# Peptides against a protein of PDB entry 3JWR, part 76

Target 1, 323 residues: chain A of PDB entry 3JWR
Amino acid sequence: TRELQSLAAAVVPSAQTLKITDFSFSDFELSDLETALCTIRMFTDLNLVQNFQMKHEVLCRWILSVKKNYRKNVAYHNWRHAFNTAQCMFAALKAGKIQNKLTDLEILALLIAALSHDLDHRGVNNSYIQRSEHPLAQLYCHSIMEHHHFDQCLMILNSPGNQILSGLSIEEYKTTLKIIKQAILATDLALYIKRRGEFFELIRKNQFNLEDPHQKELFLAMLMTACDLSAITKPWPIQQRIAELVATEFFDQGDRERKELNIEPTDLMNREKKNKIPSMQVGFIDAICLQLYEALTHVSEDCFPLLDGCRKNRQKWQALAEQ
Target 2, 298 residues: chain A of PDB entry 3JWR as posed
Amino acid sequence: TRELQSLAAAVVPSAQTLKITDFSFSDFELSDLETALCTIRMFTDLNLVQNFQMKHEVLCRWILSVKKNYRKNVAYHNWRHAFNTAQCMFAALKAGKIQNKLTDLEILALLIAALSHDLDHRGVNNSYIQRSEHPLAQLYCHSIMEHHHFDQCLMILNSPGNQILSGLSIEEYKTTLKIIKQAILATDLALYIKRRGEFFELIRKNQFNLEDPHQKELFLAMLMTACDLSAITKPWPIQQRIAELVATEFWEQGDQVGFIDFVCTQLYEALTHVSEDCFPLLDGCRKNRQKWQALAEQ

## One batch from the design tools (peptide)

Design b1_p23_1_s2 (made by RFdiffusion4, then SolubleMPNN; from b1_p23_1, 9 letters changed)
Fold by OpenDDE base, seed 4:
Structure b1_p23_1_s2 (fold): chain B 323 residues (1-323), chain A 23 residues (1-23)
Amino acid sequence: as target 1 above (323 residues)
Amino acid sequence: MEKELEERIEYAKKHFPDLFSFD
């Protein structure tokens, strides 16, 4: 395609030029081509292209295929969300120095998972999918969308000309897919809530050890969630803009819940409760986000900008909730 | 820390019930 030719022929700027190592990164000013160039740079600077012998054209095609399989009519859960999740992962690996704690296969899996974790997202949560009796709800009982996202990820990875994992051994391929699956499934916040207590307890007791395979898996899950939720850590102007996108998508779901399901939406999904957004954001930060970024910062102090950003945004939302 | 975690979970159950739909 013309898009592939343009991407494959383009000079890829440095990570410094692209600012993709910054936790404060914003994609708002980037074209779709620039987001793809950033993605190539992430793979290159993590040594994934070299270590796994990726062909440049295949990587370009894969990135464009992933991007194409996000819906453009979804306000938040689109390519830009996936790209921002991957950028946060890249920043956590590089600037946060988590790269030094992980294997190349784990890094490869996390980056693929971050880019793929919301593939074909429909702008509705698992509860809506279940209650609407959507065909996907017949395939999976729990984490319905996350299973679908993984299936889409696997489909793309196995598609002709998109096989970025062709340089891996059979065992490396299996390991990578296992980690990708676990990482995508970990983005279900219901699973995060179930598992976070174990992670926080290990941190509290100073018993956390990444050499333990179970604790490694747990950490990768927590890291995925931390990157997925990273919008809450962004500088306030960026956070506000992203919160508007989230609210738009949630209100669209709530409108559909009323119209299609005859259900009164929760306050989070209710357009009529727009005035509660600041207080709900404070509650979300307190209930879901703060302890995660505290624990992540304990594992790597260089991740502090995520925690600091989250705390600053809590103060901003609290000030709005008091108005 | 245990009490704080419990309070946060209780808040999440109340305000984000969809997160606990499969418990």
Scores: peptide ipSAE 0.137, ipTM 0.758, DockQ to the pose 0.417
Fold by OpenDDE base, seed 5:
Structure b1_p23_1_s2 (fold): chain B 323 residues (1-323), chain A 23 residues (1-23)
Amino acid sequence: as target 1 above (323 residues)
Amino acid sequence: MEKELEERIEYAKKHFPDLFSFD
């Protein structure tokens, strides 16, 4: 395609030029081409292209395929969300110095997972999928959408001309896919809530050890969630705009819940409760986000900008909730 | 930390009930 030709022929700017190592990064001003260039740079600067012998054209095609399999009519859970998740992962790996704690296969898997974790997202949560009796709800008992996202990820990875993992041995391939699956499934906040206690306890007791395979898996899950939720850490103007996108998508779901399911939406999904957004954001930060970024910062102090951003945004949302 | 974590989980269950649909 013309898009592929343009991407494959383009000079990829440095990570510094693209600012993709910054935790404060925003994609709002970037074209789709620029987001793809950023993605190439992430793979390159993590040595994934070299170490796994990725063909440039194949990588370009894969990126475009991933982007294409996000819906454009979804307000928040679109390519830009996936891209920002991957960028946060990249920043955490580089600026946050987590790269030194992980294997190349883990890094490869995390980056692929971050980009793929919401593939074909429909702008509705698992509860809606279940209540609407969608066919996907018959395939999976829990983490319905996350399983679907992984299935989409596998489909793309195995599609002709998209096989960025073709340079891996069979064992490396299996390992990578396992980690990708675990990482995508970890983005189910229900699973996060179930598992985070173990992680926080290990941190609290100073027993956290990345050499333990189980603890490694747990850490990768927590890191994925931290990147997925990283919008809450962004500079306030960016955070506000992202919160509006999230609210838009949630209200669209709530409108559908009323219309299609004849149910009253929860406050998060209820357009009539727009005035509660600030207080709900404070609650979300307190219940879900803060301790995660605290724990992540304990693992790597260079991740502090995520925690600091989260704290600052909590203050901003609290101030709005008091008005 | 444990008590704080429990309180946060209870808050999450109350305010984000859809996250626990498959408990």
Scores: peptide ipSAE 0.023, ipTM 0.564, DockQ to the pose 0.401
Fold by OpenDDE base, seed 2:
Structure b1_p23_1_s2 (fold): chain B 323 residues (1-323), chain A 23 residues (1-23)
Amino acid sequence: as target 1 above (323 residues)
Amino acid sequence: MEKELEERIEYAKKHFPDLFSFD
């Protein structure tokens, strides 16, 4: 395609020029082409292109295929969300120095997972999919959308001209797919809530050990969640704008719940309760986000900007909730 | 710390009930 030719021929700027190592990064000013260039730079600077012998054209096609398989009519769970998740992963790996704690296969899997974790998202949560008796709800009992996202990821990876993993041995390929699946499934917040207690306890007791395979898997899951939720850590103007996108998508779901399911939406999904957003954000930060970024910062102190950003945004939301 | 944690969990259960229905 003309888009592929343009991307494949383009000069890829440095990570420094693109500012993709910054935890404060924003994609708002970037074109779709620039987001694809940033993504190429992430793969290159993590040594994934070299170590796994990726062909440049194949990587470009894969990135464009991933981007194409996000819906344009979804306010938040679109390509820009996936791209921001991947950028946070890149920043955590580089600036947060987590790269030094992981294998190349784990890094490869995490980056693919971050870009792919919400593929074909419909702008509705698992509860809506289940209550609407959607065909996907017949395939999976739990983490319905996350299983679908992984299925879409696997489909793209196996599509002609998109096989970025063709340089891997069969054992490396199997290992990578396993980690990708686990990482995508880990973005179900229900699973995060179920598993986080074990992670926090290991940190609290100073028993956390990345050499243990179970603890490694647990850490990768927590890291995925930390990147997926990273909008809460951004500078306040960026955080506010992303919060508006999230609210838009949630209110669209709530409107559909009223119309299609004849149910009253929860406060989070209820357009009539938009004045509760600041207090709900404070509660979300306290219940879900703070402990995660505290624990992540304990594993790597260079991740502190994520925790600091989260704390600052809590203060901003609290001030709005008091008005 | 324990009381704050309980309040956080109660909040999460209230606002994200579907996340805590592991049944």
Scores: peptide ipSAE 0.035, ipTM 0.589, DockQ to the pose 0.279
Fold by OpenDDE base, seed 3:
Structure b1_p23_1_s2 (fold): chain B 323 residues (1-323), chain A 23 residues (1-23)
Amino acid sequence: as target 1 above (323 residues)
Amino acid sequence: MEKELEERIEYAKKHFPDLFSFD
């Protein structure tokens, strides 16, 4: 395609020029081509292209295929969300110095997972899928959409001309796919809530050890969630704009819940309760986000900008909730 | 710390029930 030719022929700017090492990064001003260039830079600067012998054209095609398999009619859970998740992962690995704590296969898996974790997202949550009796709800009992996202990821990875993992040994390939699956499934916030207590307790007791395979897996799951939710850490103008996109998608779901399922939506999904957004954001930060970024900062102090951003946004949302 | 965590969990259950639908 013309898009592939343009991407493959383009000079990829440095990570410094693209500012993709910054936790404060915003994609709002970037074209789709520029987001793809950023993604190439992430793979390159993490040594993934070299270490796993990726062909440039294959990587370009894969990126464009991933981008194409996000829906354009979804307000938040689209390519830009996946791209921002991957950028946060890249920043956490580089600026947050997490790279030195992980294997190359783990890094490869996390980056692929971050880009792929919401593939073919429909702008509705697992509860809606279940309640609507969607065919996907018959395939999986839990983490319905996350299983679907992984299936889409696997389909793309195995598609002709998209096989970025072709340079891996059979064992490396199996390991990578296992980690990708675990990482995508970890983006189910229900699983996060279930598992986070173990992580926080290990941190609190100063018993956290990345050399333990179980704790490594737990950390990768927590890191995925931290990147997935990283919008909450962004500078206030960026956070506010992203929160509007999230609210738009949630209200669209709530409208569908009323129309299609004849149910009253929860406050989070209810357009009529838009005035509760600030207080709900404070509660979301307190219930879900703060402890995660605190714990991540304990693993690597260089991740502090995520925690600081989260705290600052909490204050901003609280001030709006008091008006 | 435990009380704060419990309050956070209760808030999450109230406002994000879908996160706890499988617990």
Scores: peptide ipSAE 0.261, ipTM 0.814, DockQ to the pose 0.364

Design b1_p23_1_s3 (made by RFdiffusion4, then SolubleMPNN; from b1_p23_1, 8 letters changed)
Fold by OpenDDE base, seed 1:
Order: C-alpha cells, then structure tokens, then sequence
Structure b1_p23_1_s3 (fold): chain B 323 residues (1-323), chain A 23 residues (1-23)
C-alpha cells in the first residue's frame, strides 16, 4: 500500500526528538504516520529489531496492520490508546529503568502486548458483551474482550508479511506468545483486582523477587496494567482530554444500554450523571491506581513520575468534586 | 490450547469478517 511504502521509506526520528521516553508524552499532535514512526523507534531502541532479526518492511506492515485493526469509530479504545499504552511501556522500560530487570523476550512480549491489548475493541465492556448476547460471549466465559484481543493479536502475528517473530526459535516463540497472552489478559481489571493483593504484600514485606518465575509473571501483569491506566498519570490538560474521550465512550455504551437492552446504565456510563465524573475519578484513583504506582515506584524509583502524576491528578479531580 | 485458539480465530473470521483488515 501507499501507506506502507511511505512508512518503510521514512527516516525514523530519534526517541529524543519524538519525546517517547517522557512519562508526560502526548500523542494529540501526532499524525498516524508519526505514531507508526514512534512505534518503530520503540522496537529499535529496545534492541528488538536487532536481537530478533526483524525485517524493516515486515515490522512496518505489522504496525500498520495492528493500527488498522483498531476501530476508528470508537472514542477511546482505539489505536491511540494502544499507542499510548505502548509509549508508557517504553518510557517505563527506558526512563523507568525496568529494561534492566527483564529479558529481551519479556520486553518483546510486553511491547507487542501493549500495542495489541485492545485490538478490535467495540467501545463496550465485557458486561455489555455478555448482556447483549454478542457472539464473543459464546466463545469466552470471562475476560471476553481480552481473549478476543489476544486472538486478534495472534492472527496478525501469523498473517503473511506480518510475521515479526519469524526470527525467533520455536522455544522463544512459544515463550513470547505465552507472555503476550498473559499480558493482554492482565488488562482485565477484574484479574488485576484479584491478583494485586499478592503483589502489594510481597512489596510490603520486602520479599519481592523478580528471579522467582511466579513473581516475574505477577510483575509483568502489574506493569501492563500500570501502562494501560497511565492516562491517569498524565499532565492535567492531557488527563482531562483523555477523561473526556473515556466518558464519551462510556456514555455511548450507556445510551446503547438504554436503547438496546432497556437497562439503566451505571453512573460511570450515564450521560445524565456526568457531574459525578470528578468524584468517580477520585474514587478510581484511590481504589485502583495509587497503590499500583506506589508499588511500581518501589520496584523502580525512576517510575516516580507516574505516581507523582497520579497524585497531582487526584488533587485536581478532588478540587473539581468540591465545586 | 492451540486447537481452542484456532477455533476462536475461525469463529472470529466467520462472524466478524470486517475485523481482519490487514495491510
């Protein structure tokens, strides 16, 4: 395609020029081409292209294929969300110095997972999929969308001309796919809530050990969630704009719940209760986000900007909730 | 697990043909 030719021939700017090592990064001003260039830079600067012998054209095609398999008519869970998740992963690995704690296969898997974790998101949650008797609800009992996202990821990885993992051994390939699956499934907040207690307890007791395979898996899941939720850590103007996108998508679901399912939406998805957004954001930060970024900062102190951003946004949302 | 994954992919191709947009 013309898009592939343009991307493959383009000079990829440095990570410094693209500012993709910054936790404060915003994609709002970037073109789709620039987001693809950023993605190439992430793979290159993490040494993934070299270490796993990726062909440039294949990587370009894969990126464009991933991007194209996000829906454009979805307000939040689109390519830009996946891209921002991957950028946060990149920043956590580089600026947050987590790269030194992980294997190259784990890094490869996490980056692929971050870009792929919401593939073909419909702009509705698992509860809507279940209640609407969507065909996907017949395939999966739990984490319906996350299983679908992984299936889409695997399909793209195995598609002709998109096989960025062709340079891996059979063992490396199997390991990578296992980690990708675990990472994508970890983005189900229900699983996060179930598992986070173990992680926080290990941190609290100073017993956290990345050399333990189980604890490593747990950490990768927590890191994936931390990147997926990273909008909450962004500078306030960015956070507000992203929160508006999330609210738009949730309200669209709520409107559909009323119209299609004849149910009253939850406050989070109820357009008539938009005035509760600030207080709900405070609750979300306290219940879900703060402990995660505290624990992550304990593992790597260089991840503090995520925690600091989360705390600052909590104050901003609290101030709005008091008006 | 591989057989189940293949089943899921084939199901997705059948029911969501518009999802398989590759470059």
Amino acid sequence: as target 1 above (323 residues)
Amino acid sequence: MEEELQRRIEYAKKHFPDLFLFT
Scores: peptide ipSAE 0.017, ipTM 0.511, DockQ to the pose 0.025; fails the geometry check
Fold by OpenDDE base, seed 3:
Structure b1_p23_1_s3 (fold): chain B 323 residues (1-323), chain A 23 residues (1-23)
Amino acid sequence: as target 1 above (323 residues)
Amino acid sequence: MEEELQRRIEYAKKHFPDLFLFT
């Protein structure tokens, strides 16, 4: 395609020029082409292209395929969300110095997972999928959409001309897919809530050890969540704008819940309760986000900007909640 | 920390019930 030709022929700017090492990064002013260029840079600067012998054209095609398999009619869970998740992962790996704590296969898997973790997202959560008796709800007992996202990821990875993992040995390939699956499934916040206590306790007791395979897996899951939720850490103007996109999608779901399922939506998804957004954001930060970024910062102090951003946004939302 | 974690979980269950659908 012309798009592929343009991307493959383009000079990829440096990570510094693209600012993709910044935790404060915003994609709002970037074109789709520029987001793809950023993604190429992430793979390159993490040495993934070299270490796994990725062909440039194949990587370009894969990126465009991933982007294409996000829905444009979804307000938040679209390509830009996936891209921002991957950018946060890149920043955490580079600026946050987590790269030095992980294997190349783990890094490869995390980046692929971050870009792929919401593939074909429909703008509704697992609760809606279950309650609507969607066919996907019959396939999986839990993490319905995350399983679907992984299936989509696997489909793309195995599609002709998109096989960015073709340079891996069979063992490396199996390992990478395992980690990708675990990482995508970890983005189910229900699973995060189940597992986070173990992570936080290990950190609190100074018993956290990345050389332990179980703790490594746990850390990768927590890191995925930290990147997935990273919108909450962004500079306030960016945070506000993203929160509006999230609210839009949630309200769209709530409207569908009323219309299609004849149920009253929760406050989070109720358009009539939009005035509760600030207080709900404070609650979300306190219940879900803060301790995660605190723990992540304990693993690597260079991740502090995520925690600092989260704290600052909590204050801003609290101030709005008090009006 | 455990008590704080439990409080956070309880808050999340109350305000974000959909996050706990499969818990």
Scores: peptide ipSAE 0.146, ipTM 0.738, DockQ to the pose 0.493
Fold by OpenDDE base, seed 4:
Structure b1_p23_1_s3 (fold): chain B 323 residues (1-323), chain A 23 residues (1-23)
Amino acid sequence: as target 1 above (323 residues)
Amino acid sequence: MEEELQRRIEYAKKHFPDLFLFT
């Protein structure tokens, strides 16, 4: 395609020029082409292209295929969300110094997972999919959308001309897919809530050890969640704009819940309760986000900007809730 | 930390019930 030709021929700017190592990064000013260029730079600077012998054209095609399989009519869970998740992962690996704690296969898997974790997202949560008796709810009992996202990821990875993992051995390929699956499934916040206590307890007791395979898996899951939720850590102007996109998508679901399911939506998805957004954001930060970024910062102090951003945004949302 | 974690979980159950559909 013309798009592929343009991407493959383009000069890829440095990570410094693209500012993709910054935790404060924003994609709002970037074109789709620039987001793809940023993605190429992430793969290159993590040594994934070199170490796994990726062909440039294949990587370009894969990126464009992933981007194409996000829906443009979804307000938040679109390519830009996946791209921002991957950028946060890249920043955590580079600026946050987590790269040195992980294997190349783990890094490869995490970056692929971050970009792929919401593929074909429909702008509705698992609860809606279940209650609407959507066909996907017949395939999976839990984490319905996350299973679908992984299936889409696997489909793309195995599509002709998109096989960025072709340079891996069979064992490396299996390991990578296992980690990708675990990482995508970990983005189900229900699973995060279930598992986070173990992670926090290991940190509290100073027993956390990345050399333990189980603890490594747990850490990768927590890191994925930290990147997936990283909008809450962004500078306040960016946070506000992203929160508007999230609210738009949630309200669209709530409207559909009323119309299609004849149910009253939860406050989070109720357009009529938009004035509760600030207080709900404070609650979300307290219940879900703060302890995660505290624990992540404990693993790597260079991840502090995520925690600091989260704390600052809590203060801003609290101030709005008091108005 | 355990008490704080439990408090946060209970808050999440109340305000984000959809997170607990499958748990």
Scores: peptide ipSAE 0.037, ipTM 0.623, DockQ to the pose 0.399
Fold by OpenDDE base, seed 5:
Structure b1_p23_1_s3 (fold): chain B 323 residues (1-323), chain A 23 residues (1-23)
Amino acid sequence: as target 1 above (323 residues)
Amino acid sequence: MEEELQRRIEYAKKHFPDLFLFT
């Protein structure tokens, strides 16, 4: 396609030029082409292209395929969200110095997972899928959409001309897919809530050890969640704008819940309760986000900007909640 | 940390009940 040709022929700017190492990064001013260029740079600077012998054209096609399989009519859970998740992963790996703690296969898997973790997202949560009796709810009992996201990821990875993993051995391929699956499934916040206690206890007791395979898996899950939620850490103007996108999507779901399911939406999904957004954001930060970024910062102090951003935004939301 | 963690979990159960439907 013309798009593929344009992307494949383009000079990829440096990570410095693209500012993709910054935790404060925003995609708002970027074109779709520029987001794809950023993605290429992430793969390149993580040495994934070289180490796994990726063909440039195949990588370009894969990126475009991933982008294409996000819906354009979804306010938040679209390509830009996936891209921002991947950018945060890249920043955590580079600026946050997590790269040195992980294997190349783990890094490869995490980056693919970050880009793929919400593929074909429909702008509704697992609860809606379940209550609407969607066919996916019959296939999966838990983490319904995350299983679907992984299935979409696998489909793309196996599609002709998109096989960015073709340079891997059979064992490396299997390992990578396993990690991708685990990472995508980890983005289910229900699983995060279930598992985070173990991670926090390991940190608290100073027993956290990445050489332990179970703890490694746990860490990768926590890191994925930290990147997925990273909008909450962004500079206030960016955070506020993203929160509007999230609210838009949630309210769209709530409207559908009323219309299609004849139920009253929860406060988070209720357009009539938009005035509660600031207080709900404070609650979300306190209940879900803060300890995660604290723990991540404990693993690597260079991840502090995520924690600092989260704290600053809590203060901003609290100030709005008090008005 | 444990008490604070428990507090946050209980808060999440109350304010984000959908997160606990499947797990």
Scores: peptide ipSAE 0.024, ipTM 0.645, DockQ to the pose 0.334

